# Designs tried in a protein design run: peptides against a protein of PDB entry 8HF1. Part 87

Target 1, 320 residues: chain A of PDB entry 8HF1
Amino acid sequence: NVMLYATKPTEVMVSFPHQEQVLTVTRLISAEIEKFYVSLDLMNIGVQPIRRSKSLQCLRDPSKKSFVKQLFNDFLYQMKEYGIYAASIAIISLIVEFDIKRRQAETLSVKLMHRTALTLCEKIRHLLVQKLQDMTYDDDDDNVNTEEVIMNFSTPKVQRFLMSLKVSFADKDPKDICCLVFVERRYTCKCIYGLLLNYIQSTPELRNVLTPQFMVGRNNISPDFESVLERKWQKSAIQQFRDGNANLMICSSVLEEGIDVQACNHVFILDPVKTFNMYVQSKGRARTTEAKFVLFTADKEREKTIQQIYQYRKAHNDIA

## One batch from the design tools (peptide; made by RFdiffusion4, then SolubleMPNN)

Design b2_p16_2_s3 (from b2_p16_2, 6 letters changed)
Fold by OpenDDE base, seed 4:
Structure b2_p16_2_s3 (fold): chain B 320 residues (1-320), chain A 16 residues (1-16)
Amino acid sequence: as target 1 above (320 residues)
Amino acid sequence: ERYPLVSSEVVYERLP
């Protein structure tokens, strides 16, 4: 039980300027998704036969339209919270998912719906890549993966996060690093993983220092939709992190599943701490001597964040 | 258009 461990990590906060300016490309992409939602609502996909597939998702979304909207809403969230560069990685996950769903479609109408969603994802990908190329002289997609491009097309939060990794881990021995990065959403784990791979590869001080992995919580809505591949990936990623073959793990809701990860010396909370349970469980992983628990906050939310952490700390001490 | 670059200085503020 993580709550029983009297962990005394150094709790630190990193502030970042609030980003109010929305890029023109972000507005264009949002408008294209909204137009697609109007079109999607007009699509007649027919009554799907209620296959008694035990998958709760097929029971909850007989139209399969809500799942399509969920994926685009998660993409819009990632684009807003992490920026254009992260969005260029996030859109690939949608492309893969909609291509799988298109191939698995039992009806022509459902196949067409997923094809239309896929076509929109390709348009969005093109708009994002074209925007990343504004800083490049070459049309080569590899030129968009530089430290400079990543920083200029990431939100202030992500910039501060990447800089914090560089300052914390530059030229360190990989064996001395055990780092957790907590994010709110499961899809963010894969997006931030892809961003970190490119950032580490473009940053000489980190290239042979950080080896990232990611783990997502089990989808309580449909364990049957967790592909055998996703379950194999999670088991492999956890094992690599336990064996020290990976030293940075990106996590969402992992602690709710009772998955024991080793004691870590760094815990980064990339997204706001929304619950007492998240605070206690994530902080409870920072157990080594001189462990750091790092929070990211917008400057305008700084005082609110400090007060919230104080209340969680007090509540934790009253239970311990 | 791009995001504003934050300062290269990373300040770790210790929480009270």
Scores: peptide ipSAE 0.644, ipTM 0.965, DockQ to the pose 0.783
Fold by OpenDDE base, seed 1:
Structure b2_p16_2_s3 (fold): chain B 320 residues (1-320), chain A 16 residues (1-16)
Amino acid sequence: as target 1 above (320 residues)
Amino acid sequence: ERYPLVSSEVVYERLP
């Protein structure tokens, strides 16, 4: 009986200082979104006829206002948790989504609602880009993607994450790297992916070492609501990661959906582990020899995080 | 205004 002792990954924690400072630009953006919500609540978009077209999405938000608020709430979360630089990437996803929804609008009132949301997103984008340019001498848009700008306009959490990647992977063979990065929210995958592309491109020690991809979880509701483009992207991203054409994968709740990913040597949990399932599934991907399972925690939540992981570890050992 | 820069030293604390 060769008990294949599944080598338990080394569980490690990286602490970061709690971000108490709220930047003036972040307050301004939050206030503009709050003003927009007041205006949005006053908009009469009429009762949208439930066209019998197969999209269950039209059944969930007949007013389409809740979806608009969800996107802005996800943006506000990303701006708070990851910082201004990440927010400058996250806002592009909102711009794309609201432009699609504006074009697909069946009524003038819905078209105007999405146009107003889009106009706000463009204003937010300009405020964010202008703030990133405070460190650049040249008005050239290309100068905002430096390591210095990324670090100075990212939260302490993101700074520690980027530093952890640099220390872990600087000048390593790309073939020896199989890294997962877990985030809580679907839209965070795209935001952190864009941030990592720019960081890797600005960091010589990581150029040609890390090749990131992202995977958004399948919408649990129906594969029919994922755009054909999103499904193609997911399949391509997973295949690139399996083939070794990508060695870092950013994931949300993807593991619940039965996506088979290879054994990884590094698993980074960027956001707090909120569920036992997330702990077991993410840790269960760190299966190589000397695999690391890395948790990020605020200094103020360090003890709470240690206790929570101890409880999850105990519960996992009681089931095994 | 910028975020405070964290120390470049990354400490990996082993969980008990």
Scores: peptide ipSAE 0.641, ipTM 0.965, DockQ to the pose 0.786
Fold by OpenDDE base, seed 5:
Structure b2_p16_2_s3 (fold): chain B 320 residues (1-320), chain A 16 residues (1-16)
Amino acid sequence: as target 1 above (320 residues)
Amino acid sequence: ERYPLVSSEVVYERLP
């Protein structure tokens, strides 16, 4: 029973300016994806054999087109919410997935569909990397991983998050840190993990202080879609965090189902708290003495966020 | 073309 005996964490908010400006490169990438959707809708990939398994497998798009569109929509969301630098990491995950699907394709039409998606991802990757190189003198891909490049090509939300980590943890003992970072979406965990690895490596005061890991919640829709590799990674990441070999864990809000992690002294909520359950579960992990529960909000949504947290706090106190 | 840089000052506002 997570509710009964925990010291109430200090609830704090960090505001960031709303990003109104859409970069030219992000508009170009969005337009290329939209053109691809038009071409994808015209592709005849045939009727895939409906695997007659009695479970939720009946909801598999027999065309697999919806899955391709989902991955690109998830990418577009990451590019919008976290910026160009995060998008350059996110696109690699799409490249890997489409290459796997291309190799596993039973028909030439499905192979061609995944190949066309892969070619678009490669084009997007080049556009993103070229944009990151606008701040570098050398065409070397390693030069794009500096603190300066990360900050200039990240959204104000991500910039404030990284600055908050730097201020909170610079030159601290790694043993004194037990940090959770909650994000809304499953795919964001890996993207923010890759961004944090590069940021920590480029920030001397954090290099030997923060050791990040990520965990992806169980896929509630179908455990059959979880790769054996993903399940092994999740178990290993949780164990490293329990053993103190990692002191920062990135997790999706889908931690609803009973992943027992230790009591933490810092809980960061990078994305908006959308549900009472997310509020209670994430806050319920901040159980150490002087634990902090940190929320990020756009300046324009500040008052709405304060009121929403007040309502959740009231509802939590009425149940406790 | 880049994102606007936010201030390096991080303010932790205590929620009421």
Scores: peptide ipSAE 0.638, ipTM 0.965, DockQ to the pose 0.773
Fold by OpenDDE base, seed 3:
Structure b2_p16_2_s3 (fold): chain B 320 residues (1-320), chain A 16 residues (1-16)
Amino acid sequence: as target 1 above (320 residues)
Amino acid sequence: ERYPLVSSEVVYERLP
């Protein structure tokens, strides 16, 4: 009986200063979205069929208006939590989604609604890019993807995360790295993926070391709403990570559904651990002998985070 | 206006 002593990962915390200061451009963008919501509420788009999804929790009002508001609310969250640079990547995903919805619109009123949302996204993109260019001598869009621009226009949380990656992985063999990054929201996976691609490309010590990939879980919404393309992307991303063609995987809370990935040596939790299940599942991926489980916390939430992790660890040891 | 730059030193505090 070889008792496979599951080596418990080293649990570590990285603190970052809480950002209370809201940038002027962020306030302007928030005010433009609020004005748009007032206009959106006045739009007559006709009666939309309420699809009763059986699962109680996400009453996604299938109203085409509610979906538009959800995308902008998710964008506002990305801008607040990750900063202006991450928001400049996140807004592109909204532009793509609203252009698809505009083309698929069955009525002129719905087509106009998605066109108005798209025009707002283009205005927001220009405001964000113009702000990133404040550090560049040339108005060329390509010059905004430097390490300096990324750091100066990212929140303290994102700055500390990027520095943690640089310190942990600079000049290492890519074969010795198996890293997971957990984020709370589905849209954050793609946003942080785009940010990491640009950061790795701008950081010589990481260019040939880290190969990122992202995976978004199956929405508990019917597999019918997942595009065939999204399902193919997920399968390809997992396979690349299994084959070692990618060594850093960004995941949302998706790993709850039993996605089998190899034992990892690093697990980063970029967002707060809100549930016991998230703690157990994410920690359960750090299974190598020297595995690290890294939590990011604001300095003001440090004590609360320590107590919460202690409670989760106790509850896990009482069940195991 | 920019975000404040954090210290370049990354401290990994071991949880008790």
Scores: peptide ipSAE 0.639, ipTM 0.965, DockQ to the pose 0.802

Design b2_p16_2_s4 (from b2_p16_2, 5 letters changed)
Fold by OpenDDE base, seed 4:
Structure b2_p16_2_s4 (fold): chain B 320 residues (1-320), chain A 16 residues (1-16)
Amino acid sequence: as target 1 above (320 residues)
Amino acid sequence: ERYPRVSSEVKYEEIP
């Protein structure tokens, strides 16, 4: 039994400037969503029949106002944390979801609620795309997917992340790359996936080098067709990553539930490490020789991040 | 309006 002493990954930090300035378009979008919440609270959707199915399904009825607010709150989070470019991708996911829920609506009132939400999403999409076009001469949506547009309309955190990928993986052999990207929220996985596809396509040094995939946690809320598709996607994504057909996996806390993923040489933590379990599980995937565990921190939070990592290291050594 | 461009220099600071 050669206990291959799993070489502890090198823990590295990448700092980014804290951005206090909120773009005018971001303020406009936030105000439109707040105005919509007031209108939504006044909307009479009637008493929805509580489908007596198992306990967890009753809590998150996707036809309720709370679910609509959750999706917009998740969008606002993506826009704040990752920027306008990421928000332009995130809004498409809301459009798709509200269109599905509109078609599945059992009542006219619920159908109208989802239609009103969808109309707001289209307005938001237009505002975002128009802002991305400030750097383009042509009104073609494809012209907004350049490296320059992505970088100028992404937060400093996302800019540092993309640059870190470019520096780490430029002109490398795809077979030598096994990368995980951890994010906090399930919707961030798909948003960052779409951003990475466009960035890789616009970056010659990463073309044919990085093949991204994403994995989303099981939505236990509704055993609907959507949850079946998500489960099929998750299985396919994991298999592609195991087979080496994908070499970068974007994931949330799903890997915490004991999904067997191969040893990786890079682990990027795009969002703050909020729990000891997240630290141990994400770091425990960086098991190759010369593996890197990369954290992103605002300059003002640098010392706090270092101290948090020291606390997690200590706690891990006390258990191991 | 756009986000401030970060420096093209990426520094990996090892956490001691």
Scores: peptide ipSAE 0.652, ipTM 0.968, DockQ to the pose 0.789
Fold by OpenDDE base, seed 5:
Structure b2_p16_2_s4 (fold): chain B 320 residues (1-320), chain A 16 residues (1-16)
Amino acid sequence: as target 1 above (320 residues)
Amino acid sequence: ERYPRVSSEVKYEEIP
């Protein structure tokens, strides 16, 4: 019996400096969102008729105010964790969502609420783009997508992540690369995807080497909220990754539902590993010879991260 | 005003 030594991936940590300083523009945006929440709470939207066919979540938010606040809170999280460059991409997703909801509004009051949210998103977009342009001599929007702008307006975590990709994959054969990037939240997948497209395009050593895709996990809370378009995108993205037409896949931790992705040689964990299941599932994708499992941690949390990984290793060995 | 620029050195530390 050849004990197939399960090739355990090399577990690697990359540290980044903790950022205590908040940019003036991020404080301004946060203050504008808080002012908007006060105005939103004063809006009389009325009781929406409970449609029997709406998922249990639609029953819990009759005013739809909670959903609006959730999207802005998710945006604030992205701006804090990934920086103002990532936020400039993330705000476009909010604009699209609020425009859809505005058009689908059954009442004038709900339509006005989504219009007010949309107006705030356009103001935020302008503030972000103006800040990115502070480094450009030309008013051309395309000039904000340089490697320098991306790096200067990304958090230390994102800077270290991008540099790790550059060092790991510069001038390599794209066929030798099978990379997963795990993020905590669903909306982060699309934001980091847009950031990576711009970074790869601005980085000659990665141009034609990395072809990214993103996959949003199934929404366990309500399959009814998954648009037919999102489900088609997910299937297409997975197939492109299986066929080798994409060699980097961005995934949310919500991939618990056993999406069969190929054995990968690199697994990057961009956000903290919060659960044992996330650890086992993400690590279990690094199955090739010389596979790397890369964790990103703040310098201040380095020891805590190491201890958490030791606990997860122990628990995994007790089950295996 | 910008984020602090991290060093160009990427250190991969193996978790023992």
Scores: peptide ipSAE 0.647, ipTM 0.967, DockQ to the pose 0.793
Fold by OpenDDE base, seed 3:
Structure b2_p16_2_s4 (fold): chain B 320 residues (1-320), chain A 16 residues (1-16)
Amino acid sequence: as target 1 above (320 residues)
Amino acid sequence: ERYPRVSSEVKYEEIP
C-alpha cells in the first residue's frame, strides 16, 4: 500500500501597495448613490406581504428596497476593491437585473422605483466609460479594452493579480494549466470573469493559453430563485472545466459545498481569507506535486495575514 | 487621475 502522501501545496504571498487614494469619479458615483438612497427611502411603494421564510433571518423588506440597496452596495464594494475598469463591467449586471425587475413589477410604484434605479445605473455607466476613454488620444477608437487601460484603471491588487497570471502562464501549454481563482462575493465572479476575458484578449502571451470560466454559488436563499438558465450554465461551466475546455475557474465559496473539480496546480485567493472553511476547501484543491496556493495581501496587512495563516495551519493539523 | 502603476516584478514570498 503506497500511501500517496498528499503533497502539501506551497503557500505563497503576493503583496500590493495599500492605497487610500479615491478617484474623483469614484467620489461622484458614491455621492449619486447616496442621493438615490435618500430618494428611495422617501418612495411609498406599498406594504407587500412578508414571506416568512422559516430559515433565513434576512427580513426581506416587503418593499423590495433592501434588494435595490444590496445591489448598489455590492457595486460600491467592487468599485472600491477592484477599480473603475471592473466597475464598468459590474454596472452592466445591475442594469440587466433592474430591467428584469422593472418588467416583472406588479405595481406602477415598484415599476417606477426600478426604472429610477436603472436610470442611475445608465448615468454611472456613462461616467465610467467616459473616464476609461480619457486615455484614448484618438476619440474614434472606442476600444477601452487595451492592456494599458485595464492596468491604469484597476486597483494595485488587481494589477498584481493580472501580472501574476502573466508571469505564471505566459506561453505555457493550456493542457498543463488547472487554475482556480477564489473571490468572496457572488457578483465579483462575473466582474472578474469579464475583466479576465478582456485582459487575455489584449495579452498575446495568454490569448491561446488561458480559457476562463466562472461559477456562481447556489443561492443560499432558495433553489427556486435560481433561474433554470443559471443552473444549466453552472453545470455547463463545471463540465467545460472537467473536460479541459476551460483551464481557469473563477468561483465564490461554492467549492465549500463539495463540488468535485480536478486537482489544480494553481489556486489564487484574490480576496482576504475570512474563514477557516474557505482556507481548507480552497487549499484542498491544490493537489499536484508543484501546486501553488497564492494569497494577495496589502503591504500594511502582511504580518496580520501571515499570523492568520499560521492559526489556520495549526487548526488544520489539529483536526487531521 | 489614474491608479498608480505597480511594478511588473511579481515576488512570490513563501509563507514559512
Scores: peptide ipSAE 0.649, ipTM 0.967, DockQ to the pose 0.818
Fold by OpenDDE base, seed 1:
Structure b2_p16_2_s4 (fold): chain B 320 residues (1-320), chain A 16 residues (1-16)
Amino acid sequence: as target 1 above (320 residues)
Amino acid sequence: ERYPRVSSEVKYEEIP
């Protein structure tokens, strides 16, 4: 048994300054969402018929209100963690979902609920775009997708991530790149993907170097929301990554589902590693020669991050 | 209002 000494990746940390400052627009948006939650709690949507969908998960929100709150809470998280530029992309996903839910509404009360949520999303989008335009002379949405706008309206974490990509991959052969980017939340995959597309397009050194894709895990919330389109997208994205037509893959818990992705030379962990399993699985994809496993940490959390990695390394060595 | 701009220098610190 040749124990293939799986080349252990070099574990690397990139620090970023902790973001304490909350933008006025972010406070306004948060206040509008909280006001909406009060209104939402007062809405009488009636007793929703329990669709006997065999998936136990559709049973968790008979009122459909908790799902609405979950989407806005995920948006608030993305706005906080990644900044208002990422939030301007993230809000589009909410608009799409609430428009679908509005059209699929079986009752006028549920239709009105999703309409009210959609109107709030449109207001939020306007506030975000208006803020991005503070750096542009033209009211054109295309003018807000510059490297400068992206960097100025992204959190220090995201700025460091983008800079790390630029430094790591500028002017490299696309074939020599196999990169994974891990994020905690499913919805983050889409907004970071959109952000990366715009950043790569605005960055000449990366435009012909990085081709991003994203994978969202199976929809553990509603199997009915796994549109045939989303499944096709996942299959296509995985195939493009396997074929080398995409060389950067953004993913969440997708590796826990046994999706076979190739050995990568770079693994970026954009969000904190919360579990030993996430550590082992993500690190276990960095298997090429000179593979890097890159962690992003706030300066204040640097020591805690190092200690957590030591604990995970120890636990991994005790099992291996 | 903008986010603080981080330095363009990316330090890769190896975790020992």
Scores: peptide ipSAE 0.654, ipTM 0.968, DockQ to the pose 0.790

